# Designs tried in a protein design run: peptides against a protein of PDB entry 5VVV. Part 13

Target 1, 276 residues: chain A of PDB entry 5VVV
Amino acid sequence: FLCGVVEGFYGRPWVMEQRKELFRRLQKWELNTYLYAPKDDYKHRMFWREMYSVEEAEQLMTLISAAREYEIEFIYAISPGLDITFSNPKEVSTLKRKLDQVSQFGCRSFALLFDDIDHNMCAADKEVFSSFAHAQVSITNEIYQYLGEPETFLFCPTEYCGTFCYPNVSQSPYLRTVGEKLLPGIEVLWTGPKVVSKEIPVESIEEVSKIIKRAPVIWDNIHANDYDQKRLFLGPYKGRSTELIPRLKGVLTNPNCEFEANYVAIHTLATWYKSN
Target 2, 276 residues: chain A of PDB entry 5VVV as posed
Amino acid sequence: FLCGVVEGFYGRPWVMEQRKELFRRLQKWELNTYLYAPKDDYKHRMFWREMYSVEEAEQLMTLISAAREYEIEFIYAISPGLDITFSNPKEVSTLKRKLDQVSQFGCRSFALLFDNIDHNMCAADKEVFSSFAHAQVSITNEIYQYLGEPETFLFCPTEYCGTFCYPNVSQSPYLRTVGEKLLPGIEVLWTGPKVVSKEIPVESIEEVSKIIKRAPVIWDNIHANDYDQKRLFLGPYKGRSTELIPRLKGVLTNPNCEFEANYVAIHTLATWYKSN

## One batch from the design tools (peptide; aimed at target 1 L82)

Design b1_p11_7_s1 (made by RFdiffusion4, then SolubleMPNN; from b1_p11_7, 6 letters changed)
Fold by OpenDDE base, seed 1:
Structure b1_p11_7_s1 (fold): chain B 276 residues (1-276), chain A 11 residues (1-11)
Amino acid sequence: as target 1 above (276 residues)
Amino acid sequence: SEVFERMQKAA
């Protein structure tokens, strides 16, 4: 069971010292996972093709080493979906080379994210792939196999919540293609019925699990504030029955942008997890 | 949509 934090918000990323402090807190609270997915980290999303500099490499190696010191699984995410051409072998090779570099930093766990992108393919991709889901699954499977089938590999779908599913969760052709064609060793991220789910009913997890043919990892936006920087979410982790735990592969909370605001959010997630 | 609100803050 993956339990911890995803740094998955828009806005100023956390500094390296905040991330190291996070790892210390995660270990203390018996949580085990950190997903590196900061939207405004340039080489994560907007400039995903660019290799890390020597200085950036040293910082990431130090961060990954710190995660290992605190027995936290460091998952490196990349979000190529803004402008990748899936059918272009040069784009696939560029993505492979980027993940090879991160593997050299000592990273062993990875994620491909296709959240917050247009549900359209370019003309070249339409000639090769039957649908957007087929294109995403093809590259994800290829990358997963290329990396030697790492123990932890995550996929974030473009339809990552109930409200984004067309026509709905159980009848989505996109999620059906993901469930049928995504390799079984790849985990699927999900935010619940909504982007920010006030509640995640057990029945809603059973519905999505059936179509994706696996238990999801919850990307939980309950404490996310990147959509409203005038608000801080300081309340406890709630609206999730502990009956979800045996029906999930994990829970990763995407909390407030302000690092110092997240004590209650993360601590109460840990209490929830231990209550089963 | 909530996604567009999140994306507009990144721009």
Scores: peptide ipSAE 0.111, ipTM 0.826, DockQ to the pose 0.167
OpenDDE base, seeds 2, 3, 4, 5: peptide ipSAE 0.080, 0.072, 0.086, 0.085; ipTM 0.824, 0.774, 0.819, 0.807

Design b1_p11_7_s2 (made by RFdiffusion4, then SolubleMPNN; from b1_p11_7, 6 letters changed)
Fold by OpenDDE base, seed 3:
Structure b1_p11_7_s2 (fold): chain B 276 residues (1-276), chain A 11 residues (1-11)
Amino acid sequence: as target 1 above (276 residues)
Amino acid sequence: SEVHKRMQEAA
């Protein structure tokens, strides 16, 4: 069971010292996972093709080593979906080289994120792939196999919540393709009925699990505030029954952008997880 | 500002 934090917000990423402090807190609270997915980290999303510099490599190696020191699984995410051409072998090879570099930093766990992108394929991809889901699954499976089938590999679908599913969760052709064609060792991220789910009912997890043919990892935006700079959510982790735990592969909270605001968010997640 | 999908759904 993956339990911890996703740094998955828009806005200024956390600094390396904040991330190391996070790992110390995660260990102290018996949490085990950090997903590196900062949307405004240039080489994560907008410039995903760009290799890390020597200085950036040293920082990432140090961060990954710190995660290991605190027994925290460091998952490196990349979000190529803004401008990748799935059918172009050069794009696939560029993604491989980028993940090879991160693997050399000592990273062993990875994620491919296709959240917050348009559902439209380019003309070249439409000639090769039957749908956007087929294109995403193809590259995800290829990368997963290329990396030697790492123990933890995550996929974030473009339809990552109930409100983004067309026509709905149980009838989505996109999620059906993901469930049928995504390799079984790849985990699927999900935010619940909404992007920011006030509640995640058990029945809603049973519904999505049926179509994706696996238990999801919850990307939980309950404490997210990147969408409203005037919002600070300091309340406890709530609206999730502990009956979800045996029905999930994990829960990763995407908390407030302000690092110091997240004590209650992360601590109450840890209490929730240990109460099962 | 690119209104990311989270802002669109939470609005």
Scores: peptide ipSAE 0.164, ipTM 0.840, DockQ to the pose 0.487
OpenDDE base, seeds 1, 2, 4, 5: peptide ipSAE 0.157, 0.155, 0.094, 0.152; ipTM 0.840, 0.841, 0.806, 0.837

Design b1_p11_7_s3 (made by RFdiffusion4, then SolubleMPNN; from b1_p11_7, 5 letters changed)
Fold by OpenDDE base, seed 5:
Structure b1_p11_7_s3 (fold): chain B 276 residues (1-276), chain A 11 residues (1-11)
Amino acid sequence: as target 1 above (276 residues)
Amino acid sequence: SEVYERMKEAA
C-alpha cells in the first residue's frame, strides 16, 4: 500500500530542504511514499525533453538519497503530454534518455502523467493509433518494459476523475482501453468522483476498479489549494472511509502549496491509514 | 495553469 504525499500542484515547488523535512515527517508517521510531480518544474512538464544539468543532477541525487535514508519510496513523475508526438520514435527515445538519466540518480520508481492535457491527437498519431488512450498506453507500456518493469510504475490517465469520464466512469471507452491494454504491473492514479473530491464513496472506487481492472492509487486533492491561493485547507483528512484501504493500491495526498500548512493534512492521513 | 483553473471551476 502506497501512502504519503504527491508534490503535484501548480505554483512554486517546494525547496529541497522542505522535501527532506517532508521525508522525516513521513517516516515518523509511518508513511512510505513521495511522488515528485511539481507542475511548474520546467523539466517535469513544459520542457520534459530537457536533460538535467550537472547542478540539477546533484540536487536530485541528494534528494533521492535523502528519501532512501528515511525509507521513503521516491517516485519520479514526468508529464510529456502537452506536446509529445506518440508515433514519433525520436520522442519515445528522448523520453527513454530522460528516464535513464533519472535512473542513474538512483531512482527506481517512475510515473507517466497525462493529466490536464487536450484529448486530441495530432494528425501523425491519428494515422498510427486507434485512440488517444491507445497512444498513451503504447508509450507507457514501452517505457515500463524499457525500464525493466520497476516494482512501482504509475500512470495518470487524462480521465483521472469521474467528471472527466465520457460518457461516465463505467462506460468510458478511454478507461476501458486503459484497463484492457495497460500492463497489469502499472498502477493507475485517480482523484475520485471529482478533481477535488469532498467525499470518495466505496462504490465509486468499485466502479473505477472494474473498468481499469485494478485497484487505483488515489491522488487526493482534498487539501490542494493551487486552484484558490486565497484559501488554506487546514482541516483533517476526511470523507474517506477506512473501508477504502483494502480496495486501493495507495493514497497520495496533494496538499497545500504552502509547505508549513500541511502538518494536519499529512498527520491525519497517517492516522486514517493506521486505523485499518 | 489556466487549463487547470478552468477545469476546477467547471467541476
Scores: peptide ipSAE 0.071, ipTM 0.805, DockQ to the pose 0.486
OpenDDE base, seeds 1, 2, 3, 4: peptide ipSAE 0.064, 0.065, 0.057, 0.060; ipTM 0.789, 0.812, 0.808, 0.787

Design b1_p11_7_s4 (made by RFdiffusion4, then SolubleMPNN; from b1_p11_7, 6 letters changed)
Fold by OpenDDE base, seed 2:
Structure b1_p11_7_s4 (fold): chain B 276 residues (1-276), chain A 11 residues (1-11)
Amino acid sequence: as target 1 above (276 residues)
Amino acid sequence: SEVYERMKKAA
């Protein structure tokens, strides 16, 4: 069971010292996972093709080493979906080289994120792939296999919550394709009924699990404040039954942008997780 | 969309 934090917000990423402090807290609270997915880290998303510099590599190596020191699984995410051409072998090769570089930093767990992107494929991709889901699954499977089928590999669907599913969760052709074609060793991220779900009912997890043919990892935006930086979500982790735990592969909270605001959010997630 | 609400408030 993956339980911890996704740094998945828009806005200023956490500094390396905050991330190290996070790992210490995660270990102390018996949480086990950190997903590196900062939207405004330019080499994560906007410039995903760009290799890390020597200095950036040293920082990431240090960060990954710190995660290991605290027995936290460091999952490196990349979000190529803004401008990748899925059918272009050069793009696939570029993605492979980027993830190879991160593998050299000592990273062993990875995620491909297709959240918050346009659903339209370019003309070249439309000639090769039957749908956007087929394109995403194709590259995801290829990357997963290329990396030697790492123990933890995550996929974030474009339809990552109920409100993004067309026509709905159980009937989504996109999620059906993901469920049918995504290799079984790849985990699927899910956010619940909404981008910010007040509650995540058990039935909603059963519904999505059926179509994706696996237990999801929750990307939980309950404490996310990137959409309103004038608000801090200081309340407890709530509106998730502990009955979800046996039906999930994990829960990763995407908390407030302000690192210092997240004590209650993360601590109460840990309490929730240990209450099962 | 809720996506655009997240993105547009951060941009």
Scores: peptide ipSAE 0.101, ipTM 0.842, DockQ to the pose 0.184
OpenDDE base, seeds 1, 3, 4, 5: peptide ipSAE 0.091, 0.075, 0.085, 0.081; ipTM 0.842, 0.814, 0.835, 0.835

Design b1_p11_8 (made by RFdiffusion4)
Pose (drawn by RFdiffusion4):
Structure b1_p11_8 (pose): chain A 276 residues (1-276), chain P 11 residues (1-11)
Amino acid sequence: as target 2 above (276 residues)
Amino acid sequence: SEHEEYKEAAR
């Protein structure tokens, strides 16, 4: 069961030293996972096709090392959604070559994120693929095979919370396609009824497990402050029923950008991780 | 932009 932090916000990402202290904290409080997915670390999203330079690679290896040294599982995320051409094989290949490079840093766990992308396709893609959801699942699956079908592997759908489902959660062509076609070994990230969910009703998640055909992994935006300059969140982890742990694969908290402000955010997530 | 749309959606 996956529990911990996703560094998944817009803005100045954390540095290696902050992430080491993060791992030591996750262990002192018995959490198991860290998802690397900062939006503005350019090679994660903006320049996803680009390989890490020599010194960048030294940094990522040293990072994946301290993750094992503290036994925190490290999941690497990549976001090709902005401009990838799904049908073109050179494009599919560059993704593998990039995911290969990171596999050789010590990485066993991977994620493909597709949040916040323009919902339609290029002229070339609309031929080979029936729908937008078809294209993503095809690549996500092809990639899931190539890496030797890894232990934990996440998929973040374009429709990743209740508000974002067209027309509703239950009869959505995008969501229908995912639950049926996406492989049973691939986890699905979900964010609650809204992007920043005030509460997560047990009925809403049971409802979601309907069409995804899985217990989804929560990308929790409760303490995220990247959307309002004036705002910071030092409150407890709340509005999440303890009865959810049985029904979910995991909850990764996407916290405040200011690293040291995240003490309460992670500790309260940890206490609640107990009690179920 | 993406970040601006996100801010709107997050609020």

Design b1_p11_8_s1 (made by RFdiffusion4, then SolubleMPNN; from b1_p11_8, 7 letters changed)
Fold by OpenDDE base, seed 1:
Structure b1_p11_8_s1 (fold): chain B 276 residues (1-276), chain A 11 residues (1-11)
Amino acid sequence: as target 1 above (276 residues)
Amino acid sequence: SIKERMRKAAS
């Protein structure tokens, strides 16, 4: 069971010292996972093709080593979906080379994210792939196999919540293709019925699990504030039955952008997890 | 919702 934090918000990323402090807190609270997915980190999303410099490499190696010191699984995410051409072998090779570099930093766990992108393929991809889901699954499976089938590999779908599914969760051709064609060792991220789910009913997890043919990892936006800079979410983790735990592969909370605001959010997630 | 649009509009 993956339990911890995803740094998955828009806005200023956390500094390296905040991330190290997070790892110390995660260990103390018996949480085990950190997903590196900061939207405004240039080489994560907008400039995903760019290799890390020597200085950036040293920082990431130090961060990954710190995660290992605190027994926290460091998952490196990349979000190529803004401008990748899935059918272009040069784009696939560029993605492979980027993940090879991160593997050299000592990273062993990875994620490919296709959240917050348009549902449109370019003309070249439409000639090769039957649908957007087929293109995403093809590259994800290829990368997963290329990396030697890592123990932890995550996929974030473009339809990552109930409100983004067309026509709905149980009938989505996109999620059906993901469930049928994504290799079984790859985990699927999900935010519940909504982007920010006030509640995640057990029945809603059973519905999505059936179509994706696996238990999801929850990307939980309950404490996310990147959509409203005038608000801090300081309340406890709530609206999730502990009956979800045996039906999930994990829960990763995406909290407030302000690092110092997240004590209650993360501590109460840990209490929730230990209550089962 | 506004929340769902805000995340997509930041892309």
Scores: peptide ipSAE 0.189, ipTM 0.867, DockQ to the pose 0.165
OpenDDE base, seeds 2, 3, 4, 5: peptide ipSAE 0.124, 0.083, 0.101, 0.097; ipTM 0.851, 0.814, 0.847, 0.845; seed 3 fails the geometry check

Design b1_p11_8_s2 (made by RFdiffusion4, then SolubleMPNN; from b1_p11_8, 6 letters changed)
Fold by OpenDDE base, seed 2:
Formats: C-alpha cells, structure tokens, sequence
Structure b1_p11_8_s2 (fold): chain B 276 residues (1-276), chain A 11 residues (1-11)
C-alpha cells in the first residue's frame, strides 16, 4: 500500500530542504511514499525533454538518497503529454534517455502523467493509434518494459476523475482501453469522483476499479490549494472511509502549496491509514 | 489544466 504525499500542485515547488523535512515526517508517521510531480518544475512537464544539468543532477541524487535514508519510496513523475508525439520513435527515445538519467540518480520508481492535457492527438499519432488511450498505453507499456518493469510504476490517465470520464466512469472507452491494454504491473492514479473530491465513496472506487481492472492509487486533492492561493486547507483528512484501504493500492495526498500548512493534512492521513 | 482544476474546485 502506497501512502504518503504527491508534490503535484501548480505553483512554486518545494525546496530541497522542505522535501527532506517531508521525508523525515513521513517516516515518523509511518508513511512510505513521495511522488515527485511538481507541475511548474520545468524539466518535469513543460521542458520534459531536457536533461538535468550537473547541478540539478546533484540535487536530485541528494534528494533521492535522502528519501532512501528515511525509507521513503521516491517516485519520479514526468508529464510529457503537453507536446509529445507518441508515434515518433525520437520522442520515445528522448523519454527513455530522460528516465535513464533519473535512474542513474538512484531512482527506481517512476510515473507517467497524462493529466491536464488536451484529448487531441496530432495527425501522425492518429495514423498509428486508434485512440488517445491507445497512444498513452503504448508508450507507458514500452517505458515500463524498457525500465525493466520497476516494482512501482504509476500512470495518471487524462480521465483521472469521475467528472472527466466520457460518458461516465463505467462506460468510458478511454478507461476501458487503459484497463484492457495497460500492463497489469502499472498502477493507475485516480482523484475520485471529482478533481477535488470532498468525499470518495466506496462504490465509486469499486466502479473505477472494475473498468481499469485494478485497485487505483488515490491522488488525493482534498488539501490542494493551487487553484486558490488565498485559501489554506488546514482541516483533517476526511470523507474517505477506512473501508477504502483494502480496495486501493495507495493514497498520495496532494496538499497545500505552502509546505508549512500541511502538518494536519499529512498527520491525519497517517492516522486514517493506521486505523485499518 | 489548472483552469479545469479551478473550475471543478469552484463548482
């Protein structure tokens, strides 16, 4: 069971010292996972093709080493979906080289994120892939296999919540393709009925699990505030029955952008997780 | 997009 934090917000990423402090807190609270997915990290999303500099490499190596020191699984995410051509072997090779570099930093767990992108494929991809889901699954499977089938590999679908599913969760051709074609060792991220789910009913998890043919990892935006910089979510982790735990592969909270605001959010997630 | 997150969070 993956339980911890995703740094998955828009806005200023956490500094390395905050991330190290996070790992210490995660360990103390018996949480086990950190997903590196800061949307405004240039080489994560907008410039995903760009290799890390020597200085950036040293920082990431230090960060990954710190996660290991605190027994926190460091999952490196990349979000190539803004401008990747899925059918282009050069793009696939570029993605492979980027993840090879991160693997050299000591990273062993990875995520491919296709959240918050347009559903349209370019003309070249339309000639090769029957749907956007087929394109995403193809590259995800290829990367997963290329990396030697790492123990933890996550996929974030473009339809990552109930409201983004067309026509709905149980009938989504996109999620059906993901469920049928995504290799079984790849985990699927899900935010619940909404992007920011006030509640995540058990029945909603059973519904998505059926179509994706696996238990999801919750990307939980309950404490996310990147959409309203004037608001802090200081309340406890709530609106999730503990009956979800045996039906999930994990829960990763995407909390407030302000690192210092997240004590209650993360601590109460830990309490929730241990209450099962 | 951020706008989609914002739109859903505002609803």
Amino acid sequence: as target 1 above (276 residues)
Amino acid sequence: SIKERMAEAAA
Scores: peptide ipSAE 0.184, ipTM 0.868, DockQ to the pose 0.416
OpenDDE base, seeds 1, 3, 4, 5: peptide ipSAE 0.183, 0.109, 0.172, 0.177; ipTM 0.870, 0.826, 0.866, 0.868

Design b1_p11_8_s3 (made by RFdiffusion4, then SolubleMPNN; from b1_p11_8, 6 letters changed)
Fold by OpenDDE base, seed 2:
Structure b1_p11_8_s3 (fold): chain B 276 residues (1-276), chain A 11 residues (1-11)
Amino acid sequence: as target 1 above (276 residues)
Amino acid sequence: SIKEEMAKAAS
């Protein structure tokens, strides 16, 4: 069971010292996972093709080593979906080289994120792939196999919550393709009924699990505040039954951008997780 | 959605 934090917000990423402090807190609270997915980290999303510099490599190696020291699984995410051409073997090769570099930093767990992107494929991809889901699954499976089938590999769908599913969760052709064609060793991220879900009912997890043919990992935006910088979410982790735990592969909270605001959010997630 | 609006503002 993956339980911890996704740094998945827009705005200023956490500094390396905040991330190390996070790992210390995660260990102390018996949480086990950190997903590196900061939207405004240039080489994560907008410039995903760019290799890390020597200085950036040293920082990432240090961060990954710190996660290991605290027994936290460091999952490196990349979000190529803004401008990747899925059918272009050069793009696939570029993605492979980027993840090879991160593997050299000592990273062993990875994520491909296709959240918050346009659903339209380019003309070249339309000639090769039957749908956007087929394109995403193809590259995700290829990357997963290329990396030697790492123990933890996550996929974030473009339809990552109930409100993004067309026509709905149980009938989504996109999620059906993901469920049927994504390799079974790849985990699927899910956010619940909404982008910010006040509640995640058990029935909603059973519904999505059926179509994706696996238990999801929750990307939980309950404490996310990147959409309103004047608002802090200081309340406890709530509106999730503990009956979700046996039906999930994990829960990763995407908390407030302000690192210091997240004590209650993360601590109460840990209490929730240990209550089962 | 909120995240979709933010992604559009960041693009």
Scores: peptide ipSAE 0.051, ipTM 0.781, DockQ to the pose 0.185
OpenDDE base, seeds 1, 3, 4, 5: peptide ipSAE 0.051, 0.037, 0.045, 0.047; ipTM 0.795, 0.757, 0.778, 0.785

Design b1_p11_8_s4 (made by RFdiffusion4, then SolubleMPNN; from b1_p11_8, 6 letters changed)
Fold by OpenDDE base, seed 1:
Structure b1_p11_8_s4 (fold): chain B 276 residues (1-276), chain A 11 residues (1-11)
Amino acid sequence: as target 1 above (276 residues)
Amino acid sequence: SIKEEMEKAAA
């Protein structure tokens, strides 16, 4: 069971010292996972093709080493979906080289994220792939196999919540293609019925699990505030039955942008997890 | 982003 934090918000990423302090807190609270997915990290999303510099490499190696010291699984995410051409072998090779570089930093767990992108393929991809889901699954399976089938590999779908599913969760052709064609060793991220789910009913997890043919990892936006930086979500982790735990592969909270605001969010997630 | 617009509409 993956339980911890995703740094998955828009706005200023956390500094390396905040991330190290996070790992110390995660270990202390018997949590085990950190997903590196900061939307405004230039080489994560907008400039995903760009290799890390020597200085950036040293910082990431130090961060990955710190995660290992605190027994935290460090998952490196990349979000190529803004401008990748899935059918172009040069784009696929560029993604491979980027993940090879991160593997050299000592990273062993990875994620491919296709959240917050348009559903439209370019003309070249339409000639090769039957749908957007087929293009995403093809590259994700190829990368997963290229990396030697790492123990932890995550996929974030473009339809990552109930409100994004067309026509709905159980009838989505996109999620059907993901469930049928995504390799079984790849985990699927999900935010619940909404992007920010006030509640995640058990029945809603049973519905999505059926179509994706696996238990999801919850990307939990209950404490996310990147959509309204004038608000801080300081309340406890709530609106999730402990009956979800045996039906999930994990829960990763995406908390407030302000690192100092997240004590209650993360501590109450840990209490919830240990209450089962 | 699409997420931010949907979060603003849902909050």
Scores: peptide ipSAE 0.050, ipTM 0.800, DockQ to the pose 0.445
OpenDDE base, seeds 2, 3, 4, 5: peptide ipSAE 0.043, 0.036, 0.041, 0.044; ipTM 0.765, 0.762, 0.766, 0.762

## One batch from the design tools (peptide; aimed at target 1 D116 V195)

Design b1_p12_1 (made by RFdiffusion4)
Pose (drawn by RFdiffusion4):
Structure b1_p12_1 (pose): chain A 276 residues (1-276), chain P 12 residues (1-12)
Amino acid sequence: as target 2 above (276 residues)
Amino acid sequence: SRAAYEEHARAD
């Protein structure tokens, strides 16, 4: 069961030294996972096709090392959604070459995120693929195979919370396609009824497990502050029923950008991780 | 994209 932090916000990402202190903290409080997905670390999203330079690679390896040294599972995320051409094989291959490079840093766990992308395709893609959801699942599956079908592997759908489902959660062509075609070994990230969910009703998640055919992994935006300059969140982890742990694969908290402000955010996530 | 995200988050 996956529990911990996703560094998944817009803005200045954390530095290696902050992530070491993060791992030491996750361990002192018995959490198991860290998802690397900062939106403005340019090679994660903006320039996803680009390989890490020599010194960048030294940094990532030293990072994946301290993750094992503290036994925190490290999941690496990549976001090709902005401009990838799903049908073109050179494009599919550059993704593997990039995911290969990181596999050789010590990485066993991977994620493909597709949040916040323009919902339609290029002229070339609309031929080979029936729908937008078909294209993502095809590449997510093909990639899932190539890496030797890894232990933990996440998929973040374009429709990733209740508000964002067209027309509703239950009869959505995008969501219908995912639950049926996406492989049973691939996890699905979900964010609650809204992007920043005030509460997560047990009925809403049970409802979601309907179409996704899985217990989804929560990308929790409760303490995220990247959307309002004036705002910071030092409150407790709240509005999440303890009765949810049995029904979910995990919860990764996407916290405040200011690293040291995240003490309460992670500790309260940790106490609640107990109690179920 | 980020601006649209901020708008949605603030509305929430």

Design b1_p12_1_s1 (made by RFdiffusion4, then SolubleMPNN; from b1_p12_1, 7 letters changed)
Fold by OpenDDE base, seed 5:
Structure b1_p12_1_s1 (fold): chain B 276 residues (1-276), chain A 12 residues (1-12)
Amino acid sequence: as target 1 above (276 residues)
Amino acid sequence: IKEKVREIARAD
């Protein structure tokens, strides 16, 4: 069971010292996972093709080593979906080289994120792939196999919550393709019925699990505040029955952008997880 | 959560 934090918000990324402090807290609270997915980290999303410099490499190596020291699984995410051409073998090779570099930093767990992108393929991809889901699954499977089938590999769908599913969760052709064609060793991220789910009912998890043919990892936006800079979410982790735990592969909270605001959010997630 | 999500979240 993956339980911890995803740094998955828009806005100023956390500094390396904050991330190290996070690992200390995660260990102390018996949580086990950190997903590196800061949307405004340039080489994560907007410039995903760009290799890390020597200085950036040293920082990431230090961060990955710190995660290992605190027994936290470090998952490196990349979001190529803004401008990748899935059918172009040069783009696939560029993605492979980027993840090879991160593997050299000591990273062993990875994620491909296709959240917050347009649900359209370019003309070249339409000639090769029958749908957007087919294109995403193809590259995800290829990358997963290329990396030697790492123990933890995550996929974030474009339809990552109930409200984004067309026509709905159980009838989504996109999610059906993901469920049928995504290799079984790849985990699927999900935010619940909504992007920010006040509640995540057990029945909603059973519904999505059926179509994706696996238990999801919750990307939990309950404490996310990147959509409203005037708000801080300081309340406890709630609206999730502990009966979800045996039906999930994990829970990763995407909390407030302000690192200092997240004590209650993360601590109460840990209490929830240990109460099962 | 991008502006597109803000628009969707405001419509819900």
Scores: peptide ipSAE 0.152, ipTM 0.808, DockQ to the pose 0.463
OpenDDE base, seeds 1, 2, 3, 4: peptide ipSAE 0.152, 0.114, 0.103, 0.107; ipTM 0.798, 0.814, 0.807, 0.815

Design b1_p12_1_s2 (made by RFdiffusion4, then SolubleMPNN; from b1_p12_1, 10 letters changed)
Fold by OpenDDE base, seed 2:
Parts: sequence; C-alpha cells; structure tokens
Structure b1_p12_1_s2 (fold): chain B 276 residues (1-276), chain A 12 residues (1-12)
Amino acid sequence: as target 1 above (276 residues)
Amino acid sequence: IKEKMREIALKE
C-alpha cells in the first residue's frame, strides 16, 4: 500500500530542504511514499525533454538519497503529454534517455502523467494509434518494459476523475482501453469522483477499479490549494472510509502549496491509514 | 490543478 504525498501542484515547488523535512515526517508518521510531480518544475513537464544539468543532478541525487535514508519510496514523475508525439521514435527515445538519467540518480520508481492535457492527438499519432488512450498506453508500456519493469510504476490517465470521464467512469472508452491494454504491473492514479473530491465513496472506487482492472492509487486533492492561493486547507483528511484501504493500491495526498500548512493534512492521513 | 480546472474546483 502506497501512502504519502504527491508534490503535484502548480506554483512554486517545494525546496529541497522542505522535501527532506517531508521525508522525515513521513517516516515518523509511518507513511512510505513521495511522488515527485511538481507541475511548474521545468524539466518535469514544460521542458520534459531537457536533461538535468550537473547541478540539478546533484540535487536530485541528494534528494533521492534522503528519501532512501528515511525509507521513503521516491517516485519520479514526468509529464510529457503537453507536446509529445507518441508515434515518433525520437520522442520515445528522448523520454527513455531522460528516465535513464533519473535512474542513474538512484531512482527506482517512476510515473508517467497524462493529466491536465488536451484530449487530442496530432495528425501523425492519429495515423498510428486508434485513440489517445492507445497512444498513452503504448508509450507507458514501452517505458515500463524498457526500465526493466520497476516494482512501482504509475500511470496518471487524462480522465483521472469521474467528472473527466466521457460519458462516465464505467462507460469511458478511454479508461476501458487503459484497463485492457495497460500492463497489469502498472498502477493507475485516480482522484475520485471529482478533481477535488469532498468524499470518495467505496462504490466509486469499485466502479473505477472494474474498468481499469486494478485497484487504483488515489491522487487525493482534498488539501490542494493551487487553484485558490487565498485559501489554505487546514482541516483533517476526511470523507474517505477506511473501507477504501483494502480496495486501493495507495493514497497520495496532493496538499497545500505552502509546505508549512500541511502538518494536519499529512498527519491525519497517517492516522486514517493506521486506523485499519 | 490547471487554471481551467480552477472554475470546476471552485464550483464543487
């Protein structure tokens, strides 16, 4: 069971010292996972093709080493979906080289994120792939296999919550393709009924699990505030029955942008997780 | 959450 934090928000990423402090807290609270997915980290998303500099590499190596020190699984995410051409072997090779570099930093767990992108393909990809889901699954499977089938590999769908599913969760051709074609060793991120789900009912997890043919990892935006910088979500982790735990592969909370605001959010997630 | 989703998230 993956339980911890995804740094998945827009805005100023956490500094390395904050991330190290997070790992210390995660360990103390018996949480086990950190997903590196800061949207405004340039080489994560907008410039996903760009290799890390020597200085950036040193920082990431230090960060990954710190995660290991605190027995936190460091999952490196990349979001190539803004401008990747899935059918272009050069693009696939570029993604492979980027993840090879991160592997050299000591990273062993990875995620491919296709959230917050347009639901379309370029002309070249349309000639090769039957759908956007087929394109995403193809590259995800190829990367997963290329990396030697790492123990933890996550996929974030473009339809990552109920409100983004067309026509709905259970009937989504996109999610059906993901479920049928994504290799079974790849985990699927899910956010619940909504982008910010006040509640995640058990039935909603059963529904998505059926179509994706696996228990999801929750990307939980309950404490996310990147959409409203005037608000801080200081309340407890709630609206998730502990009955979800046996039906999930994990829960990763995407909390407030302000690192200092997240004590209650993360602590109460830990309490929730340990209550089962 | 992307700016386009801000309106969705604020309406929830």
Scores: peptide ipSAE 0.177, ipTM 0.851, DockQ to the pose 0.707
OpenDDE base, seeds 1, 3, 4, 5: peptide ipSAE 0.154, 0.163, 0.155, 0.170; ipTM 0.771, 0.836, 0.840, 0.842; seed 5 fails the geometry check

